# Peptides against a protein of PDB entry 5NXQ: the designs that were tried, part 130

Target 1, 114 residues: chain A of PDB entry 5NXQ
Amino acid sequence: EIQIPVSMAAEEEYLRSKVLSELLTDTLENDGEMYGNENEVLAALNGAYDKALLRLFASACSDQNVEKALSLAHELKQDRALTAAVKISERAELPSLVKKINNIREARYEQQLK

## One batch from the design tools (peptide; made by RFdiffusion4, then SolubleMPNN)

Design b2_p30_6_s1 (from b2_p30_6 with M2K E8K E9K T10E E28K L29K)
Fold by OpenDDE base, seed 3:
Structure b2_p30_6_s1 (fold): chain B 114 residues (1-114), chain A 30 residues (1-30)
Amino acid sequence: as target 1 above (114 residues)
Amino acid sequence: SKVEEIEKKEEEELEELVEELGEEIEEKKE
């Protein structure tokens, strides 16, 4: 079996998941119901998207590229994924990144309250 | 519901992923 570097695999999966997630979202907004399982499909795609993004995030953390890691964190959709990013940042010993990601979470919480 | 099952499974997968990625990060540290 052909071995693919982790970074390349992560990038490929991220791009694929991103495109599919956006496509499904657009379809639901414009065309309505498709097969009756749209919510399940969307949940799965969003999860896959965030997981793929977290792999890229971890790679950025490994490179100590805080700015890149932060930009990737902003692209995460689910709060649970942000929590995962915080945990990864802690393992990477990047306290400044931890604080900035927590700020993202707090900002989203405030938006939900409005 | 299926959505709830997906969310539960995702949470478990995220925990595993964090551990996997955390170990990789630690291994790359000097």
Scores: peptide ipSAE 0.550, ipTM 0.906, DockQ to the pose 0.816
Fold by OpenDDE base, seed 2:
Structure b2_p30_6_s1 (fold): chain B 114 residues (1-114), chain A 30 residues (1-30)
Amino acid sequence: as target 1 above (114 residues)
Amino acid sequence: SKVEEIEKKEEEELEELVEELGEEIEEKKE
């Protein structure tokens, strides 16, 4: 059995999920064909993507690399994932990061209102 | 809907993940 470092595993899953999510999104936008499960697949992929990203985010928090953590937070797609990032930041005792992530959430809320 | 079910499951998984990662972070604190 091959032991893969957690960070490498997370990166691999992140990259895989990111690529597949982008490909699916592009397909839906360009082809417009719905076969009944695309939204379900997209939801699953986005979830996996965010979860993988959160692992990387947590690693950055552990390293006290706030800038890296923040950049990763910007890559999160779902609001619930940003909420998770806030909670992780709180556990990491990084209040400045908490504020910045909440700013991201607020900005996205404002965009949705328009 | 199935999407809603996925979202519900994801929320639960995120809660578990936060706890897992939070504990790891706390354990790694110097």
Scores: peptide ipSAE 0.553, ipTM 0.907, DockQ to the pose 0.803
Fold by OpenDDE base, seed 5:
Structure b2_p30_6_s1 (fold): chain B 114 residues (1-114), chain A 30 residues (1-30)
Amino acid sequence: as target 1 above (114 residues)
Amino acid sequence: SKVEEIEKKEEEELEELVEELGEEIEEKKE
């Protein structure tokens, strides 16, 4: 049995989920066509995307690569995923990263108020 | 709604994922 390194598996999952999520998003934004379950599909895809991204994020945290981790956090779509990233950062004992991710969350909250 | 159910499930999965990844990170720490 072929064993794939965790990092490679995470990257593959991320890329796959990203492509699918972006394709659906583009369709909704460009065409504006709703046929029933697009929101459900999008929610599922975004969830998978964020989970995959969080695995990459955790890997970056493990490497103490704060800049890479932060870049990945910016790519997270859902607030709940950012919350997860904060928790992971805390476990990694990266307080600077915790603060920066919380800043991302706050910025997004402000955008939603507009 | 279906979206709400997806979100609930996702939240549970995220909690599990955080624990998994957190433990992995801690194991790699000195």
Scores: peptide ipSAE 0.553, ipTM 0.907, DockQ to the pose 0.769
Fold by OpenDDE base, seed 1:
Structure b2_p30_6_s1 (fold): chain B 114 residues (1-114), chain A 30 residues (1-30)
Amino acid sequence: as target 1 above (114 residues)
Amino acid sequence: SKVEEIEKKEEEELEELVEELGEEIEEKKE
């Protein structure tokens, strides 16, 4: 069995999940419900997307590429994924990144209040 | 709901993922 490098696998899954998530989101925004399970599908896709992205994020952290890590964190969709990113950043001992990700979370909280 | 179940499972998976990735990062640092 061919073993695919983790980084390549994560990148592929991220791209696939991103495209599908965007397509589904656009469909829901423009056409509404079509099959009755769109919310379930979206939740699953967003989860897969964020997990794949977190693997890439962790790789960036391990490389101490804070700029790349932060860029990836901005692409995370769910707050729970941002929380995971914070925990990973703490394990990587990147306090500046922790602060920046927390700022992202705070900004999203403020946006939700509007 | 199904969405809530998915979210619950995702949270558990994220905890496992954080631990996995965290350990990997820490091992690489050592």
Scores: peptide ipSAE 0.553, ipTM 0.907, DockQ to the pose 0.747

Design b2_p30_6_s2 (from b2_p30_6 with E5K T10N E11N E27K E28K L29K E30S)
Fold by OpenDDE base, seed 1:
Order: C-alpha cells, then sequence, then structure tokens
Structure b2_p30_6_s2 (fold): chain B 114 residues (1-114), chain A 30 residues (1-30)
C-alpha cells in the first residue's frame, strides 16, 4: 500500500471534485437535460468536494494561517460545510476566523433572499 | 428522496469529520 500524506490526498480529491462539479453544473445550465440521477451525482460531488476542502481548512487552522483558512472557506459550497468550518475554527481557538466565516454565511443568506 | 438521503449521509459524515479534525487540532496544540 502506498502511503500518501493526508494533505496531498485531500488536495487531489478537492481538485478532482471541483472539476467534476463544474462540468456537471455547466452541463445542466447549458443543456438543461435531466435523466434522473444528475441531482444525485451533484449532491454526492458537492459533499466530497466540501469534505476535501475542510481537511485543507483544518490544516490551515493548525498552522494558524487565518488568511489561507478564510480563502478555503470561501470555496465551500454547502451551508452545512460552513457550519463545520466554524466548529473547526472554534476548536482551533480562532475567534476572528469564526466571525469572518459567519459573515460569509450571512452574506449567502442575504443573496438567497434576493 | 434519494437526494435527501445523500444529503443526510453527508451531514453525518461532516459531523464525524468535524470531530476527527477537531481532535487532531487539539492534539497538536497540546
Amino acid sequence: as target 1 above (114 residues)
Amino acid sequence: SMVEKIEEENNEELEELVEELGEEIEKKKS
């Protein structure tokens, strides 16, 4: 068995999931054709994508690299993933990061109201 | 729906991931 560092594995999964998610999104937006499983695939990909990002996010938190952590948080797609990032930030005792991520959540809530 | 099931599974996995990553962070701080 080949041992790969967790951070490298997470980056690979993130990039893979990002590309696939973007391709699927573009296909749905451009073609609008649904064959029954596209939403299921998208949900699965979004989950995998955010989980991969959260691993990178946690690594940045461990390094106390708030700017990198915040940049990664902006790339999260699901609100539940942002909530997870807040919880991780709290465990890392980074209150400034907690506030900044909550601001991201609030901004997205406001956009949904429009 | 199947989508809802997938999302529920994702929620459970996220909770587990938060705990895992949180513990790792706390261990490194100690």
Scores: peptide ipSAE 0.536, ipTM 0.906, DockQ to the pose 0.833; fails the geometry check
Fold by OpenDDE base, seed 3:
Structure b2_p30_6_s2 (fold): chain B 114 residues (1-114), chain A 30 residues (1-30)
Amino acid sequence: as target 1 above (114 residues)
Amino acid sequence: SMVEKIEEENNEELEELVEELGEEIEKKKS
């Protein structure tokens, strides 16, 4: 069995999930349907995508790389994933990052309100 | 619905992931 470093595994998972999520989204936008379970597949892929991204986010937090962590947080799709990022930032003792991620959440709330 | 079940599963897995990643971060802190 080949042992892959955690950071490399996280990157691979993120890239794979990102590509699949984008391909599915593009297909739905162009065709409107796939096999009748499109919403189920999309929900699963979005979940996998954010989870993979959070692993990268946590790695950036461990490196005390706030700018990289913030950049990754902007790529998160689900609000629950942003909440997870806040919790991770708190565990990393990065209060400035916590505030900035909460600003992202607030901005998205306002956008949904409009 | 199946979508709701998937989302619930995602929520549970997300909570587990947060705990896992949080523990790893705290372990690496010096």
Scores: peptide ipSAE 0.534, ipTM 0.904, DockQ to the pose 0.824
Fold by OpenDDE base, seed 5:
Structure b2_p30_6_s2 (fold): chain B 114 residues (1-114), chain A 30 residues (1-30)
Amino acid sequence: as target 1 above (114 residues)
Amino acid sequence: SMVEKIEEENNEELEELVEELGEEIEKKKS
C-alpha cells in the first residue's frame, strides 16, 4: 500500500467525482430526462462531489487562503454543502468567509424563487 | 424513495465530515 498525502487524495477524489457528475449532467442535457436509477446515481455523485470539494475547501481554510476557499465554495452544488462550508469557516474563525458564503446561499435561494 | 435515502446518507456523512475537518482545522491553529 502506497501512502498518498491527504491533499493529493482529496484532489483526485474531487476530479473523479467532478468528471462523473459532469458526464451524467451532460447526458441529461443531451438525451433528455432520465428516470429510474439515473436519479439515484446523480444524487450519489453530487454528494460525493461536494464532499470531495469540501475537503479541498477545508484545506484552503486551514491555509487561511480565503480567496481560494471562496472560489471552491462557488463550485459547491448542494445547499447543504454550502451550509457545511459555513460551519467549517466558523471553526476556522473566518467570519468574512462566512458572510460571503451566506451571500452565495442567498443568491441561489433567490434564483430558485424565479 | 431510494433517492431520499441516498440524500439522508449524504446528510449524515456531511455532518461527520464537518466535524472531522473542523477538528483538523482547530488542531492546526494551535
Scores: peptide ipSAE 0.536, ipTM 0.906, DockQ to the pose 0.813
Fold by OpenDDE base, seed 2:
Structure b2_p30_6_s2 (fold): chain B 114 residues (1-114), chain A 30 residues (1-30)
Amino acid sequence: as target 1 above (114 residues)
Amino acid sequence: SMVEKIEEENNEELEELVEELGEEIEKKKS
């Protein structure tokens, strides 16, 4: 049986989810509705995308690579995913990263209020 | 709605993922 490194598998999942999410978004933006279930598909894809990204994020935390972890956190789409990143950072005992991710969340809240 | 169901499912899966990844991180800490 072929064993794929965890990091490689996570990267593949992330890239696949990212591409699909972007393609759907572009299609909706440029061509409009397709089959009437676009919102359902988008919700599923966004969920998969963030979950895949969080696996990469956790790997960066394990490596104590705060800069990489932070850059990945910026790519997360859902607020719930940022919350997950905070929880992971706490388990990794990276308080500086926790603060920085919370700053991202606050910034997004402010943008939504405008 | 179906979208709400999908989002709820995502929430549950996300909680499970956090626990999984958290445990993995703690195991690697030495």
Scores: peptide ipSAE 0.532, ipTM 0.905, DockQ to the pose 0.775

Design b2_p30_6_s3 (from b2_p30_6, 13 letters changed)
Fold by OpenDDE base, seed 2:
Structure b2_p30_6_s3 (fold): chain B 114 residues (1-114), chain A 30 residues (1-30)
Amino acid sequence: as target 1 above (114 residues)
Amino acid sequence: SKVAEIQAENDKELDKLVEELGEEIKEKKK
């Protein structure tokens, strides 16, 4: 049995989820539909993607690397995932990061209104 | 809907993940 470092495992899952999410998104945009359960698959993939990304985010927070954490937060797709990132930032006692992530959320809200 | 059910499950998993990752961060700060 081979033990993979947590950081490497997180990155692997992130990359896998990212590729699959992008592939499905591109397919839907170009071809319209796949097998009839596209929305279900997309929801599952988005969830997996954001969860994997949050693990990387938490690692950056643990390292007190606000710049890296913020960059990762911008890659999150779901608002609920941004909320999770805020909560993690609070646990990490990074108030500046909390503010910056909330700014991301507010910006996305404004974009949705347009 | 099935999508709604998936999202609900994701929400639960996110809450759990926040707790787990938060505790890990706090433990590392000790």
Scores: peptide ipSAE 0.547, ipTM 0.912, DockQ to the pose 0.856
Fold by OpenDDE base, seed 4:
Structure b2_p30_6_s3 (fold): chain B 114 residues (1-114), chain A 30 residues (1-30)
Amino acid sequence: as target 1 above (114 residues)
Amino acid sequence: SKVAEIQAENDKELDKLVEELGEEIKEKKK
């Protein structure tokens, strides 16, 4: 049985979800076509996207690659996913990363208030 | 709504993911 490394599997799922999410977004923006279930599809895709990204994030944390982990955290779309990243960072005992991810969350919150 | 249901499911899955990834990280540190 051929086993695929977790990081490779996560990367594949991340890329797939990213492409599909971007494609759907572009279609809605450029063509304006609505079929009635776009919000449901986006919610599912965003969830899958962030979950895949978090697996990559955790791998970076395991390697103690804070720079890579932070870069991945910036790519997370949902606030709930950022919260998950904080929790993972805490388990990895990376307090500097925890602080930086919380800064991302705060920045996004402030942006929403503008 | 269906969107809310999807989000609720995602939240549960995220919680499970945090636990499993957290344990994996801890095991690698040993």
Scores: peptide ipSAE 0.542, ipTM 0.911, DockQ to the pose 0.837
Fold by OpenDDE base, seed 1:
Structure b2_p30_6_s3 (fold): chain B 114 residues (1-114), chain A 30 residues (1-30)
Amino acid sequence: as target 1 above (114 residues)
Amino acid sequence: SKVAEIQAENDKELDKLVEELGEEIKEKKK
């Protein structure tokens, strides 16, 4: 059985999840109505989206491409996913990236307080 | 809620993913 490289599979899943998540979000924002399990679908999609991003993130870390890794971290939606990115960065021994991702988290915390 | 259950499952999967990816990175670094 021919296996697809992890990075390629992750990219495909990321793109798919991103498109669907954006479409659903736009619908909810524009219509302001929810019928059924839209929140459940969104939660599932966001989870899949972040997991796919983290795989790409880890790949960037392994390549020591801090700029790419940081860009990907900015695209993460869940705080818990940012925490995961920090842990991965620590394993990759990239302290500068750890600091920058923590700054992203802090910025989001402050924004939520407004 | 169902959303909370989904998020809890995601958390578990994230923890597992961190371990898997972390080990992979360390192996490549060595």
Scores: peptide ipSAE 0.546, ipTM 0.912, DockQ to the pose 0.828
Fold by OpenDDE base, seed 5:
Parts: structure tokens; C-alpha cells; sequence
Structure b2_p30_6_s3 (fold): chain B 114 residues (1-114), chain A 30 residues (1-30)
């Protein structure tokens, strides 16, 4: 069995999860009806997607590439994942990134209230 | 619900991930 570098594995998992999440989302939006375990599948895929993305995010933080980290944070879907990104940023001692990610969270909160 | 269970599992995994990645980052920063 071929062992893949962590960074490559993370990217592969991200891409796979992203594609599957998008396919499911598009299907649900186009059909307008939900059947069976579609919500369960979506929840699982969203979780996998964000976790994979967070690995890339952490890598960017490790490289002190704040701009890349921020761009990745914008791609996170779940608020809980944004919270995770904040915690990672704090441990990376990137306070500017912490503030910017919190701004993303606040913006999404406001959007949900509307 | 099954969705709630999935989300709960995800939350636990996220907590572990934060710990792992955070420590890794701190070590590299030293």
C-alpha cells in the first residue's frame, strides 16, 4: 500500500468531500424533495468536508500564510468549523486571523437572522 | 435523531482535530 503525504491526503479528502457535498446539495435543490437519509448523508459530508478543509487551514497557519488561511476559512460551511478555525488560529498566535474569522461568523449569524 | 448523532460525532472529532493541529502548529513555531 502506498502511503501518501499528509498534505496530499488532506487535499484529496477535501476535494472528494467537496464534490460529494456539492452533488448532493445540487440534487436536493433541483428536485425540491428530500427522501430517506439525505439529511444524514449531507450532515456526514459537511462534517468530512470541513474537517478536511481545517487540515488545509492549519497547514496555512503553520506557514503563517494568513491570506490563504482566511480564504480557506471562508470556504468552511459549519459554524462549529469556524469555531475550530478560531481555536487553531489562537494556538498559531495569529490574532489578526482570529478577528477576521470571528467577523465571518458574525456575518453569518446576521444572515441567519434575516 | 440520526442527524444529531452525526453532528455530535463531528463535534467530538473537531475537538480532537483542534488539539492535534494546534499542538502541531505550536511545535513548529518553536
Amino acid sequence: as target 1 above (114 residues)
Amino acid sequence: SKVAEIQAENDKELDKLVEELGEEIKEKKK
Scores: peptide ipSAE 0.546, ipTM 0.912, DockQ to the pose 0.827

Design b2_p30_6_s4 (from b2_p30_6 with E5K E8K T10N E11D E26K E28K L29K)
Fold by OpenDDE base, seed 5:
Structure b2_p30_6_s4 (fold): chain B 114 residues (1-114), chain A 30 residues (1-30)
Amino acid sequence: as target 1 above (114 residues)
Amino acid sequence: SMVEKIEKENDEELEELVEELGEEIKEKKE
């Protein structure tokens, strides 16, 4: 069996999840309800998307590439995923990244209040 | 609801993922 590098596998998973999530979102915005289970499908896809993205995020942290890690964090959709990113950053001993990701979370909280 | 169940599963999976990725990061720093 052909061995695929972990980074490539993570990228493939991310891209697949991203495409599916975007397609569903666009369809809901333009055509409305389809099958009555769109929210369930969206929740599952968003979860898969963020998990895949977090693997890429962790890889960036391992490389001590704070800028890349931060850029990836901005692409996370769920607050729980941002929390996960903070925890990963703490384990990577990147306090500056922790602060910046918490700023992202705070900004999103403020947007929800509007 | 089914959505809540999915989100709960996501929470659990994220916790496991944090542990997995965190350990990998620590090992690489050594």
Scores: peptide ipSAE 0.530, ipTM 0.905, DockQ to the pose 0.871
Fold by OpenDDE base, seed 2:
Structure b2_p30_6_s4 (fold): chain B 114 residues (1-114), chain A 30 residues (1-30)
Amino acid sequence: as target 1 above (114 residues)
Amino acid sequence: SMVEKIEKENDEELEELVEELGEEIKEKKE
């Protein structure tokens, strides 16, 4: 059996989830309703996308690559995923990263209020 | 709703993922 490195497996999962999420999003934006269950499918795909991204995020944290971790955090879609990223950063003992991710969350809250 | 159920499942899975990844990070630091 072929063993794939964790980093490669995570990248594959991320790319797959990203492509599917983008395709569905584009379809909804351009063609409207799709099969009547598009919201359910989108929720599932967004969840998978963020979970895959968080694995990459955790890897960056392990490498003490704060800049890469922060860049990945900006790509997260759901607020719950940003919260997860904060928790992971705390476990990694990266307080500067915690602050920066919380700033991302605050910025998104402000955008929603406008 | 079904969407709410999916989101709830996502929350639970994220919590499990945080625990998993957190432990992996700690192990590497030791």
Scores: peptide ipSAE 0.532, ipTM 0.905, DockQ to the pose 0.789
Fold by OpenDDE base, seed 1:
Structure b2_p30_6_s4 (fold): chain B 114 residues (1-114), chain A 30 residues (1-30)
Amino acid sequence: as target 1 above (114 residues)
Amino acid sequence: SMVEKIEKENDEELEELVEELGEEIKEKKE
C-alpha cells in the first residue's frame, strides 16, 4: 500500500474538483439543465473542492504563510467554507488572517445584495 | 431536498475537518 502525503492528495483532489466544478458550472450557465440532477452534482463537487482547498489552507496557516492562506481563501466558493477558514485561522492564532477572511465574507454579502 | 441533504452533510464534514486540521495546527505549534 502506497501512502500519498496528505498535501499531495489534497492538491490533486483540489485540481480535479476545480476542473469538474468549472466544467459543470459552464454547462449550467451556457446550456442549462441537462439531466435534472446538476444542482446535486454541483453541490457535491463544491463541497469536495472546498474541503480539499481547506486542507491546503490549513497547511499554509501551519507554515505561517498568511499571503498564501489568503489567496486560497479567495478561491473558496461556499460561505460555510469561509467560516471554516476563519475557525482554522483562529486556531492557528492568526488574527490578521481572520480579519481578512471576514472581509471576504462581508464583500460577498454585499455583492449578493446587489 | 437532495441538495439540502448534501449541504447538511457538507456542513458536518466541514466541522469535522476544522477539528482535525485545528488539532494538527496546534500540535505543530507546541
Scores: peptide ipSAE 0.533, ipTM 0.906, DockQ to the pose 0.861
Fold by OpenDDE base, seed 4:
Structure b2_p30_6_s4 (fold): chain B 114 residues (1-114), chain A 30 residues (1-30)
Amino acid sequence: as target 1 above (114 residues)
Amino acid sequence: SMVEKIEKENDEELEELVEELGEEIKEKKE
């Protein structure tokens, strides 16, 4: 049996989850039809997407690649995932990254208040 | 609601993931 590297597996899961999430979101925005479970499916897909992305994020942190880690953090959808990214950054002892991710969170909060 | 249940599960799984990834990062630094 061929073993796929963890980083490649995480990337594959991220890409699949991203595509599915985007397709569902597009359908809901353009068609507007609700069949009862779309919100449940979307919640599950968003969760899977962010989890996969966080694995890539952690890998970047391990490499001390702050710029790559930050770019990945910008792709996170849920606030809870950004919180997770902050916690991971703290474990990686990257205070500059912690600050930058918190700035992302604050910016999103401001958008929600508008 | 079912959505709230899913989100709660996501929160728990994220907490576990943070611990897992955090430990991996610490191990690589040691």
Scores: peptide ipSAE 0.532, ipTM 0.905, DockQ to the pose 0.782; fails the geometry check

Design b2_p30_7_s1 (from b2_p30_7, 15 letters changed)
Fold by OpenDDE base, seed 5:
Structure b2_p30_7_s1 (fold): chain B 114 residues (1-114), chain A 30 residues (1-30)
Amino acid sequence: as target 1 above (114 residues)
Amino acid sequence: SAAAAYDEELEKVVEEAEELIEKAKEEKEE
C-alpha cells in the first residue's frame, strides 16, 4: 500500500476544503437567497479550510520556511486559526513569525472596528 | 458547543504540529 506523505495529504485536504468553500460562497452570492443552514455550512467549510491550512503552516514552520509560513497565515480566515498559528510559531521558536502573525491579527481587529 | 468542539480540533492540530516540529529539531541537531 502506498503511503502518501503528510505534506501531500495536507495539500490535498487544503485544496478540497478551499474549493468547497469557494463553491458555496459563489452559490450564496449568485442565488441571492439565503437559507438558514447555509451560513452554518459555510462556517464549517471555513473551519475545515483553516485546519488544513494550519497543517501546511506547521510543515512550513518545521522546515523553518518563515516566508512560506507567513504567506499561509495570510490565507487563514478565522482569528482562532491565527491564534493557533501563533502557538505553532512559538513551538517552532520563530519569534519573528509570531510578531508578523500578531500584526495580521491586529490589522483584522482594526478592520472589524470600521 | 460547535465553537468549543472546533477549538478542540484546532488544539489537536497544534499538538500534531508540535510533534512534527520537535522531530524536525531533533533531526537538525543530529
Scores: peptide ipSAE 0.536, ipTM 0.898, DockQ to the pose 0.842
Fold by OpenDDE base, seed 4:
Structure b2_p30_7_s1 (fold): chain B 114 residues (1-114), chain A 30 residues (1-30)
Amino acid sequence: as target 1 above (114 residues)
Amino acid sequence: SAAAAYDEELEKVVEEAEELIEKAKEEKEE
């Protein structure tokens, strides 16, 4: 049995989840309501998206690729996913990345307040 | 709850990530 490299598997899942999330988002923006379950579906897709991203993020951290990791963190949608990214960064002993991700979180909090 | 279930999933992802990171550290040190 052919084992797919972790990075490739993560990337595939990310791309799939990203496409689905974007399609749903576009549909909601263009067509409006989706029989009252659109928010639940969107949340599920966004969750899958973030989960996939986090695996990519972990890979970047393992490679000590801080720039790539940070770029991926910016793509995360949910705050809890950013929290997860912080935990991963801490384990990777990347304090600069931790700070930068926390800055992302703070910025999003400020945006929500407005 | 759905939120709790997802939090558990995220925790699993974190655990997997930690394992990956530790493995990478070990391989680099060898």
Scores: peptide ipSAE 0.534, ipTM 0.898, DockQ to the pose 0.824
Fold by OpenDDE base, seed 2:
Structure b2_p30_7_s1 (fold): chain B 114 residues (1-114), chain A 30 residues (1-30)
Amino acid sequence: as target 1 above (114 residues)
Amino acid sequence: SAAAAYDEELEKVVEEAEELIEKAKEEKEE
């Protein structure tokens, strides 16, 4: 059986989760209707989105592509996902990337305080 | 809880990433 490369599988999952997340967001913004389960569904989709991004991030780290990894980290929505990205960066022995991701986290903390 | 379950899912993603990274290091050394 033909196995799909990890990077391709990760990209497929990312695109799928991104499309679904955007579709739900657009529906909520345009229709203005809030159903009882919509917030829960949105949270689940955001979670799937970040997981997919982290798999892409891991692939970039394995290639020692710091620039691509950093770009992907900026797309992460949840702080817990950024924490996971730091752990992956540490395992990849990329201390410069660790520092840059921590800077992203600090910047978001400051924005939340405003 | 849902949050705890998601944290476990993220941990699994990290573990998968670590395996990928180690495999890549081994391939580079060969």
Scores: peptide ipSAE 0.532, ipTM 0.897, DockQ to the pose 0.805
Fold by OpenDDE base, seed 3:
Structure b2_p30_7_s1 (fold): chain B 114 residues (1-114), chain A 30 residues (1-30)
Amino acid sequence: as target 1 above (114 residues)
Amino acid sequence: SAAAAYDEELEKVVEEAEELIEKAKEEKEE
């Protein structure tokens, strides 16, 4: 049986989730309001987006492509997803990536305080 | 809760990632 490579499936899901998330965001920003559940829909899309992105992140880590992995980490929206990225980086034995992702987390904390 | 359920989903993604990474390490050693 021919199976779709994991990386290809992850890429497809990422792109789909990204497009939908961006579309929803743009609609809220430029067209005013959606239905009363728009925040719940956005949260669900963001969750799916981060989850798909983490699979791409894992693929990059498995390839020892630190630069690509870091770029993907910057695209993660939720702190819990960054935490997951740290765990994956640790398993991949990429301590430099762990440090850089933690720096991303710290920077976001500082921005929230402003 | 919804948050707890999502955390479990993320944990599954991490587990899948670990398997992928281990397979990649094995292939590199060959």
Scores: peptide ipSAE 0.534, ipTM 0.897, DockQ to the pose 0.821

